# Ledger of designs, part 6: peptides against a protein of PDB entry 5EIB

Target 1, 366 residues: chain A of PDB entry 5EIB
Amino acid sequence: VDLEPGTMDSVRSGPFGQIFRPDNFVFGQSGAGNNWAKGHYTEGAELVDSVLDVVRKESESCDCLQGFQLTHSLGGGTGSGMGTLLISKIREEYPDRIMNTFSVMPSPKVSDTVVEPYNATLSVHQLVENTDETYCIDNEALYDICFRTLKLTTPTYGDLNHLVSATMSGVTTCLRFPGQLNADLRKLAVNMVPFPRLHFFMPGFAPLTSRGSQQYRALTVPELTQQMFDSKNMMAACDPRHGRYLTVAAIFRGRMSMKEVDEQMLNVQNKNSSYFVEWIPNNVKTAVCDIPPRGLKMSATFIGNSTAIQELFKRISEQFTAMFRRKAFLHWYTGEGMDEMEFTEAESNMNDLVSEYQQYQDATAD
Target 2, 366 residues: chain A of PDB entry 5EIB as posed
Amino acid sequence: VDLEPGTMDSVRSGPFGQIFRPDNFVFGQSGAGNNWAKGHYTEGAELVDSVLDVVRKESESCDCLQGFQLTHSLGGGTGSGMGTLLISKIREEYPDRIMNTFSVMPSPKVSDTVVEPYNATLSVHQLVENTDETYSIDNEALYDICFRTLKLTTPTYGDLNHLVSATMSGVTTCLRFPGQLNADLRKLAVNMVPFPRLHFFMPGFAPLTSRGSQQYRALTVPELTQQMFDSKNMMAACDPRHGRYLTVAAIFRGRMSMKEVDEQMLNVQNKNSSYFVEWIPNNVKTAVCDIPPRGLKMSATFIGNSTAIQELFKRISEQFTAMFRRKAFLHWYTGEGMDEMEFTEAESNMNDLVSEYQQYQDATAD

## One batch from the design tools (peptide; aimed at target 1 E129 P196 E345 N349)

Design b1_p9_3_s4 (made by RFdiffusion4, then SolubleMPNN; from b1_p9_3, 4 letters changed)
Fold by OpenDDE base, seed 4:
Structure b1_p9_3_s4 (fold): chain B 366 residues (1-366), chain A 9 residues (1-9)
Amino acid sequence: as target 1 above (366 residues)
Amino acid sequence: MASSKSAIF
């Protein structure tokens, strides 16, 4: 779905364009102009019913509907505004289904769009209320991985999107290959989300290796396990050492020893025990899928529910507050029918979420 | 098989 026709033409002409039904391409003409309010209240609102009709038709064709997965950006107008409108509308129609998102967080290192902090804050407000699972894919972290780890001098959207794709492929492994831990979205939510509002995940993917170092690096279970718990490997720009893990899932792919995986996962937990909450028993889950990702012998995908995710929300909140105190660009949103109060509500709810994460970080076992 | 529908935006 897009508010711009050119994006749909790019998907349709792409190497995978034929896997999508032609009737499932729903698009506008005008775009959102990087404005959440255009995506949510005007241009997106005109298109939403046509998208919902497709969603209903595709849902009715499912033998067993688990839920929905949305992939969207929070910096743009379409992914942020229309994406959150769609989440709300789908949640209203399917309250008992899991809402899962891959939410791309904006960064000033990646985009010069000045209003991204508004779009992100308004989106996070909706995601707190209307999603069950949100993978925070932070453009800040993706840029840093591309630059520092992959040794790309000038990271491109193609390089960032490659990391996004690898991560999405990793976290969906259990859904695509039967017989794994977390084989359904609800079981993942039950294992990963101890408190309803604390459903924002820090994803990671291993191996991440620069092209020049690939020849010299052995792919081993210990190296995958070490890399997936490294702060530099997180797809969210947070240091897990500044918080505590509520829950963790690790998804290994390829032919490896289950015993070796279990030993390495136990070792990494014991080594990092100070960075886990003590009051959630068995809060690390491990899955092994014998089917490697394309082009790799083995991989590991990390999913962390960590209180350190508050660093990401604080970054967005600081940027939001700096503009909002000056009422900068607000007229572009209010001109689309949005109230200034919705900005203050969204800021408040995101700050409450940060406070909730901090409370659970500071919580001791009784 | 339980199907999840993924929408790309």
Scores: peptide ipSAE 0.019, ipTM 0.627, DockQ to the pose 0.040
OpenDDE base, seeds 1, 2, 3, 5: peptide ipSAE 0.018, 0.005, 0.014, 0.013; ipTM 0.612, 0.389, 0.463, 0.429

Design b1_p9_4 (made by RFdiffusion4)
Pose (drawn by RFdiffusion4):
Structure b1_p9_4 (pose): chain A 366 residues (1-366), chain P 9 residues (1-9)
Amino acid sequence: as target 2 above (366 residues)
Amino acid sequence: YRPNNAAHH
């Protein structure tokens, strides 16, 4: 789905572009120009019922639908504006299904548009209310990993998307292969989301590799365990050691000692016990899958529900406030008939989200 | 706080 028609061509000319159902391409003529109001209200509303028809059709041909997963950026107009409209319409029509999103956060290091904080805040407001699970993919973190760790002086979207694709493969492994833990979206959500609004996850993986060089050696289980908890391996630009884990899901892929995995996971939990909330006993679940990802014999994927994610929302909020106080470009949004109070409502909801993460960060069992 | 329409809650 895109309001921009040129997106259809690039996907089709891609390697697996012909595999998609031709009828499932739903596109507009213009597109939103980084205007969330256009995406949602104006233009996305024009296009949205066509998308829902296709969604309804895919759903009726499902033996037992688990739910939906949406990939989109929060910084633009279509993936952000229309994407959250689609989520709200799907929530109305399929209220008992899990909604899961892979949402990429904007960063000034990657994109040169100062309205992106507007678009992201209006979107975060919708996701806080309407999604069950959201993987926070931070362009800030992706750029820093490419620039500082992978030593790519000029990271491209291809460089960033290599990190995203490795992450998405890792976090959906328990859904795609036989296993006991977090095997479906609802079971994953019940294990990861103690409070409904606090459903923004920090993904990480090890090893971090630059695409096209080179290999190995394959990591030891200790090396995998330590790297997957490392702040430098997170896809969100937050230091996990600045907050506390409410829940964690770890996924080890490849051939390895299940006993050694157990010992190392127990080791990181009790050497660093102060970083795991004490009032959620046994809050770290571990899954092993025998099939490694491409190019690797061993890998680990980390999924964290950490109070440290408030750093991501504080950064967006500060940029949002800096722009919104000067009312810059606000008429671009209200020109599409959007209420200015929706900006204030979204800002307040995001700041409430930050306070809630801090409340549980300081909470004690006493 | 505003509510979430969480399907699993």

Design b1_p9_4_s1 (made by RFdiffusion4, then SolubleMPNN; from b1_p9_4, 7 letters changed)
Fold by OpenDDE base, seed 3:
Structure b1_p9_4_s1 (fold): chain B 366 residues (1-366), chain A 9 residues (1-9)
Amino acid sequence: as target 1 above (366 residues)
Amino acid sequence: MKASKAAVF
């Protein structure tokens, strides 16, 4: 789905364009112009019913519908505005199905789009209410991984999207290969989400290795385990050491010893015990899939529900507040029929979410 | 470069 035809043409002409049914390409003509309100109230609202008709048809063709997975950006107008409209409409029609998202967070290091903090804040407000699971994929963290860890001097969107694809492949491993932990979206939610609003995950991937260092790095269970818990490998721009893990899932891929995985997972928990809440027993889950990712002998994917995710929301809130206090660019949103009150409601709900994460960070066992 | 929407593939 897009509000611009050129994106659909790029997908259709791409190496995987033939895997998608032609009737499932739904697109507009005008685009959202990086405006959430165009995506949510105008251009996106005109297209949403055509998307829902496709969603219904594909859902009816399923033997057992678990839920929906959306991939979108929160900095743009289509992914943010129309994406959250679609989430809301699907949630209304399928309230008993899991809503999962891969949400790409904006960063000034990656994009010069001035209104990204508005689009992100308005999107987070919708995601808090209408999703069950949200993987926070932060363009700032992706850029920093590309630059610092991968030693790319000029990271491209191709380099960032490579990290995103590796992460998405990792977190969906249990869904694609039967007999694993969290083999369905609902079991993942039950294991990862202790409180309904606290469903924002920091993903991480290992191995992350620069081309120059590949020859010196062993692909071992200890190295994968150490790297996936390293703050520099988090694909959300927060430091897990500034918060506490509520829940963790680790997904190993490749031929390895389950015993060695369990030993290394116990060791890393014990080493980092101060960064876990003590009042959630057995809050770390581990899965091993014998099928490695393409081009690797083994990998590990991390999913963290941590109170440190509030650093990401605080960053967006600070940028939002700096613009909103000046009423900068608001006329582009209000001109699409959006109320100024929706900005204050979205800011409030995101600040409440930050406060909730802080409350559970400071909570002790009674 | 036009900020291409991060295509989450």
Scores: peptide ipSAE 0.011, ipTM 0.398, DockQ to the pose 0.029
OpenDDE base, seeds 1, 2, 4, 5: peptide ipSAE 0.006, 0.008, 0.007, 0.012; ipTM 0.358, 0.457, 0.413, 0.390; seeds 1, 2, 4, 5 fail the geometry check

Design b1_p9_4_s2 (made by RFdiffusion4, then SolubleMPNN; from b1_p9_4, 6 letters changed)
Fold by OpenDDE base, seed 4:
Structure b1_p9_4_s2 (fold): chain B 366 residues (1-366), chain A 9 residues (1-9)
Amino acid sequence: as target 1 above (366 residues)
Amino acid sequence: MKPSKAAVF
């Protein structure tokens, strides 16, 4: 789905364009112009029914519908505005299904789109209410990984999207290969989400190695485990040491010793015990899939529910507040039928979410 | 420096 036809043509002409049904390409003509309100109330609202018709048809063809997976950006108008409209409409029609998102967070390091903090704040407000599981993929973290870890002097959107694709492949491993922990979206939610609103995940993928260092790096379970828990490996720009893990899932792929995985996972928990809440027993889950990702002997994918995710929301809120206090660019949103009150409500709900994460960070077992 | 939109195929 897109409000721009050129994106669909790029997907269709791409190496995997033939895996999608032609009738499942739903697109507009005008785009959202990086405006959430165009995506949500105007251009996106005109297209949403055509998308829902496809969603219904595909849902009816499923032997067992678990839920929905959306991949979208929160900085643009289509992914943010139309994406959250679509989430709301699907949630209304399928209230008992899991809503899972891969939400790409905007960063001033990656984009010059001035209104990204508005689009992100308005989107987070919708995601808090209408999703069960949200993977926070932060363009700031992706850029920093590309530059610092991968040693890419000039990261591209292709380089960032490679990290996104590796992460998405990792977190969906249990859904695609039978006999794994969290083999369905609902079991993942039950294990990862202790409180309904606290469903924003810090993802990570290992190994991440620069091309020049690949020949010298042994892929070992200890190295995967150590990299996966490193703050520099998080695909959300938060330091886990500034918060506490509520829950963690680790998904190992490739032929490895389950015993070695369990030993390394226990060691990393014990070493980092101060960064876990003590009042959630067995809050670290580990899965091992014998099938490695393409081109690797082994990998690990990290999913963290951490109170440190509040750093990401605080960053967006600070940027939002700086513009909103000046009423900068608001006329582009109000001109599409938005009320200024919706900005204030979205900011309030995101600040409440930050306060909730802080409350659970400061909570003791007593 | 900001990322380029150039797809590295």
Scores: peptide ipSAE 0.008, ipTM 0.454, DockQ to the pose 0.019
OpenDDE base, seeds 1, 2, 3, 5: peptide ipSAE 0.000, 0.007, 0.000, 0.012; ipTM 0.429, 0.364, 0.360, 0.419; seeds 2, 5 fail the geometry check

Design b1_p9_4_s3 (made by RFdiffusion4, then SolubleMPNN; from b1_p9_4, 7 letters changed)
Fold by OpenDDE base, seed 5:
Structure b1_p9_4_s3 (fold): chain B 366 residues (1-366), chain A 9 residues (1-9)
Amino acid sequence: as target 1 above (366 residues)
Amino acid sequence: MKESKAAYF
């Protein structure tokens, strides 16, 4: 789905364009112009019914519909505005199904789009209420990984999207290969989401290796385990050491010893015990899939529900507040039928979410 | 040649 036709043409002409049904390409002509309100209330609202018709048709063709997975950006107009409209509409029609998102957070290091803090804040407000699971894929973190870890002097969207695709492949491993931990979206939610609003995940992937260092790196379970818990490998720009893990899932892929995985996972928990809440017992889950990702002998994917995710929301909130206090660019949103109250409500709800994460960070065992 | 994006892992 896109409000611009050129994106669909790029997907269709791509090496995997044939995996999608032609009729499942739903697109507009005008785009959202990086405006959440155009995505949510105008251009996106004109297209949403056509998307819902496709969603219904595909849902009816499922033997067992678990839920939905949306991949979108929060900085743009289409992914943010129309994406959250779709989430709302799908949740209204399928209230008993899991809503999962891969939400790409904006960063000033990646995009010069000035209104991204508005689009992100308005989107987070919708995601808090209308999703069950949200993978926070932060362009800040992706850029920093590309630059610092991968040694890419000038990271591109192609480089960032490669990290996104690897992360998505990792976190969906248990859904795609039977007999694993979190084998369905609902089991993932039960294991990862102790409180309904606290459903924002910090994903991570290992190995991450610069091209110049690949030849010198052995892939081992200890190295994967160490790297996936390293703050520098988090796909969200948060330091887990500034918060506490509520829950963790680790997904190993490739032929490895389950015993060695369990030993290394215990060791990393013990070394990082101060960064876990003490009042959620057995809050780390581990899965091993014998099927490695393409091109690797082994990998590990991390999913963290950490109170440190508040750093991401604080960053967005600070940027939002700086613009909103001056009413900068608001006329582009109000001109599409939005009220300033919706901005205030979205800011408030995101600040409440930050406060909730802080409360559970500071909570002790009774 | 589009360098294999897989070269980052």
Scores: peptide ipSAE 0.044, ipTM 0.531, DockQ to the pose 0.016
OpenDDE base, seeds 1, 2, 3, 4: peptide ipSAE 0.024, 0.025, 0.009, 0.020; ipTM 0.583, 0.617, 0.536, 0.545

Design b1_p9_4_s4 (made by RFdiffusion4, then SolubleMPNN; from b1_p9_4, 6 letters changed)
Fold by OpenDDE base, seed 1:
Structure b1_p9_4_s4 (fold): chain B 366 residues (1-366), chain A 9 residues (1-9)
Amino acid sequence: as target 1 above (366 residues)
Amino acid sequence: MKPSKAAYF
């Protein structure tokens, strides 16, 4: 789905364009112009029914519908505005199904779109209310991984999207292969989300190796485990050492000893015990799939529900507040039928979310 | 005014 035809033409002409049904390509002509309100109230609202008709048709063809997965950006207008409109409409029609998102967080290091803080804040407000699980993928963290870890001098969108694709493949492993931990979206939510509003995840992937070092690096379970818990490998721009893990899932892929995985996972928890809440029993879950990812002998994928994610929301909130106090560009949103009060409500709800994460960070077992 | 298309790098 897109409000611009050119993106859909690029997907259709791409190496995987033939895996999608031609009738499942739904697109507009004018685009959202990086405006959330245009995506949510005007151009997106004109297209949403055509998307919902496709969603219904595909849902009716499912033997057992678990839920929905949306991949979108929060800095743009289509992914943010129309994406959150679709989430709301799907939630209204399918209230008993899981809503899962891969949400790309904007960063001023990656994009010069001045209104990204508005689009992100308005989107986060919708995600807090209408999703069950949200993977926070920060373009800043992806850029830093490409530059610092992968030793890419000039990271491209191709390099960032490669990390996103590896992570998405990793976190969906348990859904795609039978007999795994979190074998359905609902079990993932039960294991990862102890409080309904605190459903924002920090993803990570290992191994991350520079092209020059790949030939010399042995892939071992200890190295995968260490790298997966390293703050530099987090795909959300926050430091887990500044917060506490509420829950963690680790998904190992490839031929390895389950005993060695369990030993290394216990060792990393014990070494980092100060960064876990003690009042959630069995809050670390581990899965081992014997099928490696393409081109690797083994990998590990990390899913963290950490109170440190508040650093990401604080960054967006600070940028939002600096613009909103000046009423900068508000006329572009109000001109699409949006109320100024919706900005204040979205800012308030995101600040409440930050306060909730802080409360659970400071909570101790009595 | 069109919001500037971000020059994505």
Scores: peptide ipSAE 0.026, ipTM 0.573, DockQ to the pose 0.022
OpenDDE base, seeds 2, 3, 4, 5: peptide ipSAE 0.012, 0.012, 0.005, 0.008; ipTM 0.523, 0.526, 0.455, 0.478

Design b1_p9_5 (made by RFdiffusion4)
Pose (drawn by RFdiffusion4):
Structure b1_p9_5 (pose): chain A 366 residues (1-366), chain P 9 residues (1-9)
Amino acid sequence: as target 2 above (366 residues)
Amino acid sequence: PRKPARTVS
């Protein structure tokens, strides 16, 4: 789905472009120009019922639908504006299905548009209300990993998407292969989301590799465990050691000692017990899958529900406030008939989300 | 107006 028609061509000309159902391409003529109001209201509304028809058709041919997963950026107009409209319409029509999103957060280091904080805040507001699980993929973190760790002086979207694809493969492994833990979206959500609004996850993985060089050696289980908890291996630009884990899901892929995995996971939990909330006993679940990802014999994927994610929302909120106080470009949004109070409503909801993460960060079992 | 987030069960 895109409002911009040129997106259809690039996907089709891609390696697996012909494998998609031709009828499932739903596109517009223009597209939103980084205007969330256009995406949602204006233009996305024009296009949205066509998308829902396709969604309804894919759903009726499902033996037992688990739910939906949406990939989109929060900084633009279509993936953000229309994407959250689609989520709201799907929530109305399929209220008992899990909604899961892979949402990329904007960063000034990657994109040169100052309205992106507007678009992201209006979107975060919708996701807080309407999604069950959201993987926070931070372009800030992706750029820093490429620039500082992978030493890519000029990171491209291809460089960033290599990190995203490795992460998406890792976090969906329990859904795609036989296993006991978090095998479906709802079971994953019950294990990861103690409070309905706090469903923004911090993904990480090890080893971090630059595409096309080179290899190995394969990591030891200790090396994997330590790296997957490292702040430098997170896809969200937050220091996990600045907050506390409410829940964690760890996924080890490849051939390895299950016993050694157990010992290392127990080791990181009790050496660093102060970083795991004490009022949620046994809040770290571990899954092993025998099939490694491509190019690797061993890998680990980390999924964290950490109070430190408030740093991500504080950063967006500060940029949003800096722009919104000067009312810059606000007429671009209200020109599409959007209420200015929707900006204030979204800002307040995001700041409420930050306060809630802090409340549980300071909470004690006493 | 805001909509409340649902509890997944």

Design b1_p9_5_s1 (made by RFdiffusion4, then SolubleMPNN; from b1_p9_5, 4 letters changed)
Fold by OpenDDE base, seed 1:
Structure b1_p9_5_s1 (fold): chain B 366 residues (1-366), chain A 9 residues (1-9)
Amino acid sequence: as target 1 above (366 residues)
Amino acid sequence: MRVAARTVV
C-alpha cells in the first residue's frame, strides 16, 4: 500500500514483485508529503476503504487467521499516518486478532525530514493503544551497525533494509516453520508482553560481520549468543545495561546442538542477571530451527522486551518538544483537519509510557 | 496454510 504510485511500480518491477497478487496493490496519486495528517485524515482516509476490502478478502481466504502484520515507517506520512489509520480500522473489525507491527523509527542520521518527530510521536500514540506487539526497528541503530560493525563508510537505504530483512526473517522463523516455540502470534504475545502497554520490542540479529572479516569468522553458538546480547547489535538505539529485560526470546537457526544452545543461554543469563527483572520467572525463551537462513550456516535472532526502550522514546520526545514548544510546522497538520490537542495527547501518552517502563525498571521482588 | 495477513505501508 502507498499514497504514491511510483513505490508500487518499484515493488512490482523488483525481483519479488510477482509474489504479490496484482489486485492487492492499492495506491493513491498524491502522496502524503511526509505529513501524518495527510496519511491519517485526508489522502489516506480516501484510500483506506479500498485497502480494507483487500484485507477482508485475504482474511476470508485464511485457513486460520491469527492476526495482522504491518510493516511501516514512523517518520514518513503514509507509513505513519495511513499505517496507524489502517491499524485502528483493522482492530475495530477484528478485535479478537493479534495486531503485530514492524515499525521503523526515524533518525536525523538517516533522514533530513524535519517533521519526523511529529509523525513518530503521533504514530507511537496510536501503536500504544492499537497494537499487541511492535518491533522497534530504529534507523539510528541500523546506521550505527552499518557504520561501526559492518564498516560501511556511507550506509545506504539498501544496507539498512538488508538488516531489516534479516531481522524480519529471524523473528518470523517460528511462524513459518512448524514445531517451534512461539509458533503463533498469540503465544508470542503471551510470552513477551507481561503488561498490555509494554509491547515494544528491541530486535537483534547475529551474525553481523563486515565483508572484510567474513572469511575469518567462525560461526559458533557461543559467538552468536554473545553477539545477540551485545548492546552494539540491538536494532533499537538503546543500551540494555541502562534498563532491565522483562522478557527475552532467542531464535537460533541452523544445525546445532540444543544442549549447547541451552548451556550458552543459561551462561549469558547468569552473567547478565542484574539486567533481568527477578520477579518474572522463566522470562527467557529459546527456540532452535534446523533450517538456516539463505547464505548462512547458522544465525540467531533476538527479541527483547526491555525497559531500556524508554531511551528511544525519550529521544523522539526531546525532538518533538523542541519543535512543538515553538509551534513549528503545525499549520501543515492543522490545515489537514488536526487539532493541536492531538499533539499534546500524543506527547502525554508517550511520556506516560516512558514513566511506566521506569516504574518496572525500579521495581524489586521485595 | 495462510495464518496472517501482511500489509506493507
Scores: peptide ipSAE 0.019, ipTM 0.581, DockQ to the pose 0.038
OpenDDE base, seeds 2, 3, 4, 5: peptide ipSAE 0.017, 0.014, 0.022, 0.021; ipTM 0.533, 0.479, 0.602, 0.583; seeds 4, 5 fail the geometry check

Design b1_p9_5_s2 (made by RFdiffusion4, then SolubleMPNN; from b1_p9_5, 4 letters changed)
Fold by OpenDDE base, seed 5:
Structure b1_p9_5_s2 (fold): chain B 366 residues (1-366), chain A 9 residues (1-9)
Amino acid sequence: as target 1 above (366 residues)
Amino acid sequence: SRVAARTVT
């Protein structure tokens, strides 16, 4: 789905364009112009029914519908505005199904779009209420990984999207292969989301290796485990050491010793025990899949529900507040039928979310 | 392929 036709043409002409049904390409003509309001109330609202018709058709064709997975950006108008509109409409029609998102968070390091903080804040407000699971894929973190870890001097969207694709492949491993841990979206939610509003995950992927170091790196379970828990490896620009893990899932892929995985996972928890809440027992789950990702002998994917995710929301909130206090660019949104009150409500809800994370971070076992 | 799941505490 896109509000611009060119994106769909690019997908269709791409190496995987033939895997999608032609009728499942739903697109507009005008785009959202990086405006959440255009995505949510005008251009996106004109297209949403056509998307819902496709969603219904595909849902009816499912043998067992677990839920929905949306991949979208929160900085752009289409992914943010229309994406959250779709989430709302799907949630309304399928209230008993899991809503899962891969939400790409904006960063000034990656994009010069000034209104991204508005689009992100308005989106987060919707995601708090209408999603069950949200993987926070932060362009800030992706950029930093590309630059620092991968040693790419000028990270491209292609480089960032490579990390996104690896992460998405990793977190969906348990859904795609037979297993007991998080084998469906609902089980994932039950294991990862102790409180309904606190459903924002920090993903991570290992190995991350620069091209120059690939030849010299041994892929071992200890190295994967260590890298997976490293703050520099998080796909959200948060330091887990500044918060506490509520829940963690680790997904190992490849031929490895399960005993070694268990030992390393125990060791990393014990070493980092101060960064876990003590009042959620058995809050770390581990899965091992014998099928490695393409091009790797082994990998590990991390899913963290950490109170440190508040750093991401604080960053967005600070940027939002700086613009909103001056009413900068608001006329582009109000001109599409939005009220300033909706901005205030979105800001308030995101700040409440930050406060909730902080509360649980500071909570001790009584 | 089989995914083995374990809780580590």
Scores: peptide ipSAE 0.014, ipTM 0.526, DockQ to the pose 0.026
OpenDDE base, seeds 1, 2, 3, 4: peptide ipSAE 0.016, 0.014, 0.005, 0.008; ipTM 0.531, 0.523, 0.421, 0.452; seeds 1, 2, 4 fail the geometry check

